# Peptides against a protein of PDB entry 2YKT, part 25

Target 1, 231 residues: chain A of PDB entry 2YKT
Amino acid sequence: SRSEEMHRLTENVYKTIMEQFNPSLRNFIAMGKNYEKALAGVTYAAKGYFDALVKMGELASESQGSKELGDVLFQMAEVHRQIQNQLEEMLKSFHNELLTQLEQKVELDSRYLSAALKKYQTEQRSKGDALDKCQAELKKLRKKSQGSKNPQKYSDKELQYIDAISNKQGELENYVSDGYKTALTEERRRFCFLVEKQCAVAKNSAAYHSKGKELLAQKLPLWQQACADPS

## One batch from the design tools (peptide)

Design b1_p15_2 (made by RFdiffusion4)
Fold by OpenDDE base, seed 3:
Structure b1_p15_2 (fold): chain B 231 residues (1-231), chain A 15 residues (1-15)
Amino acid sequence: as target 1 above (231 residues)
Amino acid sequence: LEDPWEPSEEVFEAL
C-alpha cells in the first residue's frame, strides 16, 4: 500500500543516516585529524629550515661586505613566521570549530536517532493496529449480517465502522507522510551543519592564503633588488 | 534526548 511504502522509505532514511552518514562522518573527522597532523608536521619542518636561514643571515650580518643581505635573510624568516602564525590560527579554528564539534555530535547521534525511530515505529504500529482492528470488526459484522434474517439491524453499525476505517486510514497516511518529511529533515540538517562549518573553515583558509600572498607581494620586490644594489 | 544537531530554519523551509 501507499502507507506501507512510505513507512519503508521513512525507516530507510533513518537506516541510511545510522549506517552510511554517521560512519562516513567519523571517517571524515579522522581524515581531518590526519590533515591537521600533516600541516603541523609541515610547520615543524619549516621552522627548522627558516631557523637555519636565520643562521645564514647572522653570518651575512657579521661580514663587512654583505651586511644588508643579512637583513634581507632575517626579513625572509620573519615573513615565514607571520605566515606560520596565520596557519596555526587556521588550524586551531579547524580543530575546535569543526572537528571537535562534529566528533561530539556524531557520538550523541546514535541514541538520538534510535529514540526518534523507535517513537515513530511505535506510533505507526499503534495506528496500523487500530485500523486493522476496525477492518476486522467490519468484516465480522458483515458476516453476521449476511447470515441474519434481518440484515437492516446492522446497517447503522456498518456505516460507523466504514467511517472509522476511513478516518483511521487518513490519520495513518498523514502520520507516515509527516514521519517521512521529518526523517528527510533530520538528514538535511546534518548536511547543512557540515556545509556551514566547512564554510567557516574555507574563510579561515582564505585568510591564511591572503595573508601569505600579501606579505610576500610586499617584500619580494625588495629582496629581488638586494643583490643588485650593494651598499 | 538532547538534539545533537543545531536546528536550521532553512532546512524546514526547503522541505
Scores: peptide ipSAE 0.235, ipTM 0.688, DockQ to the pose 0.500
Fold by OpenDDE base, seed 2:
Structure b1_p15_2 (fold): chain B 231 residues (1-231), chain A 15 residues (1-15)
Amino acid sequence: as target 1 above (231 residues)
Amino acid sequence: LEDPWEPSEEVFEAL
């Protein structure tokens, strides 16, 4: 029946969230943590590299003929420090605004969805059983009427059961339809949340890239000219 | 149980 098909669709939505979306989201979070770790590793390695660059700048500053190049090397290291600070901010945002929040949501979702599905199933079954019972009673009444010397005695009750069946059928169909819409809404909310949090991360990433570009664009011409005019 | 997902108002308007 239409209601049975829609019921199956509804259950399938919940099943898809529980068995496909949530595991995939957990994997997404795990991959995010790996990415975060890798970027932290880059930050650490970069620190060592630019600390070594500072040392080269110190040596230049101590020289008689390359003293001004020491300042250039120090500036290069300083720009790096600023870029890395921006990266660290981005990573904090990535962790706090995306990963942590998604992790919290996905951990709670199993229980929530199970309860929601169970509630739907219970009510759907209740309405279905009530309909079946009414149909069964009508069938029994009709059998009694056929065997009776006075069939008209049961006419009013037959009409009442017909009306009750019609109403219960309509209620069941509406309930299942609403259930399906609710399930689709549940699915959509999860994706929307992911999109929104990813947008926040994207904005922060854009800020990191912009800051780096600006700093380097400002200083690079100066650094490129540093060797042209020795002191 | 508490809804773990906090959709934006925009999501509600679009439904």
Scores: peptide ipSAE 0.244, ipTM 0.692, DockQ to the pose 0.596
Fold by OpenDDE base, seed 1:
Structure b1_p15_2 (fold): chain B 231 residues (1-231), chain A 15 residues (1-15)
Amino acid sequence: as target 1 above (231 residues)
Amino acid sequence: LEDPWEPSEEVFEAL
């Protein structure tokens, strides 16, 4: 029937969220944590590299013929320090605004969805059983009427069951239809949340890249001419 | 049970 088909579709939406979306989201979070760790590793490794560059700048500053190049090397290290600080800020946002929030949501979701599905199933079954009962009673009444010498005795009761079946059928169809819309809304909310949080991450990433580009564009021309103009 | 996902108003309007 139409209601049975819609019911199956509704249950399949909840099943897809619980069995496909939530496990995939847990994996996504795990991959995000790995990515965060790798980026933190880049920041740490960069510190070591630019600390070594500062040491080269110190040696230049102590030289007779390359003293001004010491300042250039120090500036190079300082610009990269500022870029790395921006990366650290982006990583904090990535952790706090994306990973932590998604982890909290997905952890609670199994219990929430199980309860929501159970509530829907219980009410759907209750309405279905009530409809089936009325249909069965009408069928029994019609059998009695066909075997009776006075069919008119059952006419009013037959009409009452027909009306009750029509009303209960309509109520069941509406309930299942609304249930399907609710299930689709639940699915969409999860994807929308993910998209919105990824947009926040993208904005922070754009700020990091913009700042790095700006700082390097400002200083690079000065550094490029430094060797042409000895002191 | 507490809804773990904050409802987006846009989601409800789109369905």
Scores: peptide ipSAE 0.234, ipTM 0.686, DockQ to the pose 0.516
Fold by OpenDDE base, seed 5:
Structure b1_p15_2 (fold): chain B 231 residues (1-231), chain A 15 residues (1-15)
Amino acid sequence: as target 1 above (231 residues)
Amino acid sequence: LEDPWEPSEEVFEAL
């Protein structure tokens, strides 16, 4: 029936969230933690490289013919420091605004969804059983009427059961339809939350890239001219 | 049980 199909669809939405979405979200969080760790590792390795560059700048500053190139090398290292500071801010936001919040939510979600599904199933079954009972009683009444010498005595009671069945059928269809919309809303809320938090991360990432671009664009022409203009 | 996900009015309008 239409109500049975809609019921199946509703259960499948909850099943998809619990068996597909939540495990995939846990994997997404794990991959995010790996990415965070890798970026922290890059930051550490880059520090060693630019510390070595500073040492080259010190040597240039001590030379008689390359002193001004020492300042250039120091500026390159300083721009790197500022870019790395911006990266650290982005990583803090990535951790606190995305990963931690998603981890907390996905940990609680299994119990919440199980309870929501169980509540829906209990009420759906209750309404279905009440409908089935009325249909069964009408069938019994009709059999009794067909075997009676006076079938007219059952007519009013037959009409009452027909009306009750019609009302219960409508209530069941509405309840299952609303249940399906509720389940789809639950699924959409989870994706919307992910999108919103990923947008916040994207804004912070854009700030990191913008700062790096601005600093390098400002200084790079000066650095490129340093060898052509000995002082 | 507490709803782990923030309610969004936008989600209800989209359905």
Scores: peptide ipSAE 0.235, ipTM 0.687, DockQ to the pose 0.500

Design b1_p15_2_s1 (made by RFdiffusion4, then SolubleMPNN; from b1_p15_2, 7 letters changed)
Fold by OpenDDE base, seed 5:
Structure b1_p15_2_s1 (fold): chain B 231 residues (1-231), chain A 15 residues (1-15)
Amino acid sequence: as target 1 above (231 residues)
Amino acid sequence: LENPVKPSQETLEKL
């Protein structure tokens, strides 16, 4: 029946969230943690490189003919330090605002969805059973009427069962339809939540890239000219 | 049990 088909579709939406979306989200979180670790590794390696650059700047500053180049090398290292600080801030936000929040929510969601599905199934079954009972009673009444010398005695009661069946059928169809819309909305909310969290990450990433671009754009022309002045 | 994913205001307005 139409109601049975829509019931199956509703259950399949909940199952898809629980069995496909949530496990995939857990994997996404795990991949995010790996990405965070790799970026932290980059930051550490970069520190070593620019600390070595500072050492080259110290040597230039001690020279008689290259002192001004020492300042350039120090500026290069300082700009990098500022860029790395911005990256570290982005990583902290990435951890606290994305990964931790997703992890907390995905663990709670399994319990919520299981309870929601169970509630829906219980109410759907209750309405279905009530409909089946009315249909069975109508069938029994019709059998009694066919065996009676006065079939008209049962006419009013037959009409009452027909009306009750029609009403219960409509209620079941509406309930299942609303259940399906609710399930689809729950699925959409989860994707929207992921998109919103990724938008926050994108904003933080944009800020990191913007700051780096700004600092380098300001200083790079100066650094490029540093060797043009004869000593 | 509270829904761990709150409905976005935008989603509620479109329903």
Scores: peptide ipSAE 0.214, ipTM 0.732, DockQ to the pose 0.476
Fold by OpenDDE base, seed 1:
Structure b1_p15_2_s1 (fold): chain B 231 residues (1-231), chain A 15 residues (1-15)
Amino acid sequence: as target 1 above (231 residues)
Amino acid sequence: LENPVKPSQETLEKL
């Protein structure tokens, strides 16, 4: 029936969230943690590289003929330090605003969805059973009427069962239809939450890239000219 | 059980 088909669709939405979306989201979180760790590793490695660059700047400053290049090398290291600080801020946001929040929600969601599906199934079955009972009683009544010498005795009761079946069928169809809309809304909420959190990360990442571009664009012309005018 | 994923204001406005 139409109601049975819609019921199957509703159950499949909940099952898809629990069996496909949530496991995939857990994997996404795990991959995010790996990515965070790698970026933290980049920050640490960069510190060592630019500390070594500072040492080269110290040597230039101690030289007789290259003193001004010492300042250039120090500026290069300082700009990169500022870029790395911006990266660390982005990573902090990535951890606190995306990964932690997704992790907390996905763990709670399995319990919630199981309870929601169970509630829907229980009520759907209750309405279905009540409909089936009325249909069965109507069938019994019709059999009694066919065997009776006075069929008219059962006519009013037959009409009452027909009306009850029609009403219960309508109630079941409406309940299942609303259940399907609710399930689709639950699915959409989860995707929207992911998108919204990822947008926040993207915004922070854009700020990091913009800051780096600005700092380098300001200083790079000066650094490129430093070797053209020997003192 | 409370729904762990609350609708955003934007989502509520689109519904």
Scores: peptide ipSAE 0.208, ipTM 0.730, DockQ to the pose 0.551
Fold by OpenDDE base, seed 3:
Structure b1_p15_2_s1 (fold): chain B 231 residues (1-231), chain A 15 residues (1-15)
Amino acid sequence: as target 1 above (231 residues)
Amino acid sequence: LENPVKPSQETLEKL
């Protein structure tokens, strides 16, 4: 029936969230933590490289003919430090605003969804069983009437069961329909939450890229001409 | 049990 099909669809939405979405989200979080660790590794390795560049700048500053190149090398290292600070801010946002929040929610969600599905199933079954009972009683009444010498004795009771069946059928269909809409809303809510958190991360990532581009665009022309200028 | 995922603004606007 339409009600039975919609019931199966409703259950499948909850099962898809629990068995497909949430496990995939856990994997997404794990991949995010791996990516964060790799970027932190880049930060550490870059520090050693630019500390060594500062040492080259010190040597240039101590020279008689290359002092101005010492300042250029120091500026290169300082710009890198500022870019790296912006990367660290992006990583903090990535950790706190996306990964941690998703991890907390996905672990709680299994219990919530199980309870929500169970509540829906219990009420759906209750309404279905009540409908089946009325249909069975009407069938028994019709058999009794067919075997009776006075069938008209049962006419009023037959009408009462027909009305009850119609009302219970409508109630069941409405309940299952509302249940399906609720389940789809729960699924959409989880995707929307992921998208909103990813947007916050994307804004911080854009700020990192913008800051790097700005600082390098400002200084690079000066650095490029430094060797052409006589001391 | 409380729903761990609150409705997003977009979700609320479409309901």
Scores: peptide ipSAE 0.209, ipTM 0.750, DockQ to the pose 0.569
Fold by OpenDDE base, seed 4:
Structure b1_p15_2_s1 (fold): chain B 231 residues (1-231), chain A 15 residues (1-15)
Amino acid sequence: as target 1 above (231 residues)
Amino acid sequence: LENPVKPSQETLEKL
């Protein structure tokens, strides 16, 4: 029946979220944590590299003929520090605004969706069973009427069952229809939440890249000229 | 149980 088909579709939406979306989201979070760790590793490795660059700047500053190049090397290290601060801010946002929030929500969502599906199934079954009972009683009544010498005795009761079946059928169809719309809305909300959190990360990443570009564009001409100028 | 995912009106309107 139409109601049975729509019921199956409704259950499939909940099952898809629970069995496909949520596990995939957990994997996404795990991959995000790996990415965060790698970026933290880059941060640490970069610190070592630019600390070594500072040491080269110190040596230049101690020289008789290359003292001004010491200042250039120190400026390069300082610009790196500023870029690194922007990266750390981005990583903090990536952790707190994406990973932590998704992790908390996906764990809660397993319990929520299980309860929501169970509630829907229980109510759908209750309405279905009530309909089936009325249909069965009407069928029994009609069999009794066909074997009776006075069929008119059952006419009012037959009408009552027909009306009850019509009402229960309508209620079941409406309930399942609303259930399907609700399930699709729940799925859409989860994708929208992911998109919004990813947009926040994208904005912070853009700010990091913009700041780095700005700082380097400002200083690079000065650094490029340093070797052409006499000491 | 409370739904852990609140609706985002802005995102729903854009999509």
Scores: peptide ipSAE 0.209, ipTM 0.760, DockQ to the pose 0.789

Design b1_p15_2_s2 (made by RFdiffusion4, then SolubleMPNN; from b1_p15_2, 5 letters changed)
Fold by OpenDDE base, seed 4:
Structure b1_p15_2_s2 (fold): chain B 231 residues (1-231), chain A 15 residues (1-15)
Amino acid sequence: as target 1 above (231 residues)
Amino acid sequence: MENPVEPSEEVFNSL
């Protein structure tokens, strides 16, 4: 029946979220944590490189012929520090605004969806069983009427069962239809949340890249001239 | 009687 097909579709949406979306989201979070760790590793390695550059700047500042190049090397290290601060801000946002929030939601969602599906299945079955019972009683009544010398005795009860079947069928169809719309809305909300959180990460990443570009564009011409103008 | 953990409406409204 149309109701049975829509019921199967509704259950399949919940199953798809629980068995495909949520496991895939857990994997996405795990890959995000790996990416965060790698970026933190880049941060640490970059610090070591620019600390070594500062040491080269100290040696230049101690020289008689390259003292001004010491200031250039220190400026290069300072610009790196500012870029690194922007990366750390982006990483904090990536952790707090995306990973932590997704991790909290996916853990709560498994319990929620299981309860929601169980509630839907219980109510759907209750309405279905009530319909089946009325249909079975109508069939029994019709068999009794066909074997009776006075079929008119059962006419009022037959009408009552027909009306009850019609009402229960309409209630079941509406419940299953609303259940399907609800399930699709639940699925869409999860994808929308993921998109919105990724948009926040993208904005923070853009800010990091823009700040780095701005700082380097401002200083690079000065650094390029430093070797051409010996003082 | 395990209190049915009411799905916190807040988690879904924030979705």
Scores: peptide ipSAE 0.027, ipTM 0.563, DockQ to the pose 0.105
Fold by OpenDDE base, seed 3:
Structure b1_p15_2_s2 (fold): chain B 231 residues (1-231), chain A 15 residues (1-15)
Amino acid sequence: as target 1 above (231 residues)
Amino acid sequence: MENPVEPSEEVFNSL
């Protein structure tokens, strides 16, 4: 029946969230943590490199003929420090606004979805069983009427069962239809939450890239000219 | 008492 098909579709939405979406989201979080760790590793390695660059700048500043190049090397290291600070801010947002929140939500969701599905199944079954009972009683009544010398005695009761079956069928169809819409809304809400959190991270990532581009674009022409001016 | 299951809005509260 249409109600049985829509019931199966509703259950399949809940199963898809529990068995496909949530496990995939856990994997996404794990991959995000790996990416965060790698970027933190880059940060640490870069610090050592630019600390060594500062040392080269100190040596230039101590020289008689290369003092201005010392200032250039210090500026290069300082610009890197500022870019790195923006990266650290982006990583904090990535951790706190995406990974941690998604991890908390996905762990709570398993219990919620199980309870929601169970509630839906219980009520759907209750309505289905009540419909089946009325259909069975109508069938019994019709058998009694066919075997009776006075079939007209059962006519009013037959009409009452027909009306009850029609009402219960409509109620079941409406309940299952609403259940399906609810399940699709549950699925959409989870994707929307992921998209919104990813948008927040993307804004912070854009700020990091913009700051780096601005700082380098401002200073690079000056650094490129530093060797052309004989001191 | 089973810990109250949070509603979906509290689990995945999007705008």
Scores: peptide ipSAE 0.048, ipTM 0.600, DockQ to the pose 0.130
Fold by OpenDDE base, seed 1:
Structure b1_p15_2_s2 (fold): chain B 231 residues (1-231), chain A 15 residues (1-15)
Amino acid sequence: as target 1 above (231 residues)
Amino acid sequence: MENPVEPSEEVFNSL
């Protein structure tokens, strides 16, 4: 029946969230944690490189013929420090606003969805069983009427069962239809939450890249001229 | 009797 098909579709939406979306989201979180760790590793390695650049700047400052190049090397290291500070802020946001929040939600969601599906199934079955009972009683009544010397005695009860079946069928169809809309809304909400959190990450990443570009664009012309002007 | 965890709107409604 149409109601049985819609019921199967509703159950399949809940199953898709529990069996495909939630496991995939857990994997996404794990990959995010790995990416965060790698970026933290880059930040640490970069510090060592630019600390070594500062040491080269110290040596230039101690020289008789290259003192001005010492200041250039120090400026290069300082610009890098500012870029790295911006990256650390982005990583903090990535951890706190995306990864932690997704991890908390996906853990709670398994219990929530199981309860929601169970509630839907229980009520759907209750309505279905009530319909089946009325259909069975109508069938019994018709059998009694066919064997009776006075079939007209059962006509009013037959009409009452027909009306009750029609009403219960309509109630079941409406309930299953609303259940399907609810399930699709639950699925959409999960994807929307992921998209919104990823948009926040994208904004923070854009700020990091913009700041780095601005700092380098400001200083790079000065650094390029430093070797052309022998003092 | 496992307390039926009522589906709390809280999990994904707190946008």
Scores: peptide ipSAE 0.039, ipTM 0.602, DockQ to the pose 0.093
Fold by OpenDDE base, seed 5:
Structure b1_p15_2_s2 (fold): chain B 231 residues (1-231), chain A 15 residues (1-15)
Amino acid sequence: as target 1 above (231 residues)
Amino acid sequence: MENPVEPSEEVFNSL
């Protein structure tokens, strides 16, 4: 029936969220933690490289003919430090605003969805069983009427059962229809939440790239000229 | 005490 088909569709939406979306989201979080760790590793390695650049700047500053190049090398290292600090801020936001929040939500959601599906199934079955019972009683009444010398005695009761069946069928169809709309809304909300969190990550990433571009664009022309002016 | 299952709306509400 149309109601049975829509019921199956509703259950399939809940199953898809529980069996496909939530496990995939847990994997996404795990991959995010791995990515964070790798970026932290890059940060540490970069610090070592630019600390070594500072040592080259110290040597230039001690020279008689290259003292001004020491200042250039220090500026290069300092600009990198500022860029790296911006990356570390982005990573903190990535951890606290994305990974931690998703991890908390996915664990809570498993319990919620199980309860929501169970509630829907229980109520759907209750309405279905009530409909089946009315249909069975109508069938029994019709058999009694056919065996009676006075069929007219059962006519009013037959009409009452027909009306009750029609009403219960309509209630079941509406309940299942609303259940399906609710399930689709639940699925969409989860994807929207993921998109919104990724937008926040993208915004933080844009800020990191913008700051790096700004700092380098300001200083790079000065650094390029430093070797052209012999003191 | 079963932790009250927070409604899905609370779980996935936009900040």
Scores: peptide ipSAE 0.046, ipTM 0.616, DockQ to the pose 0.130

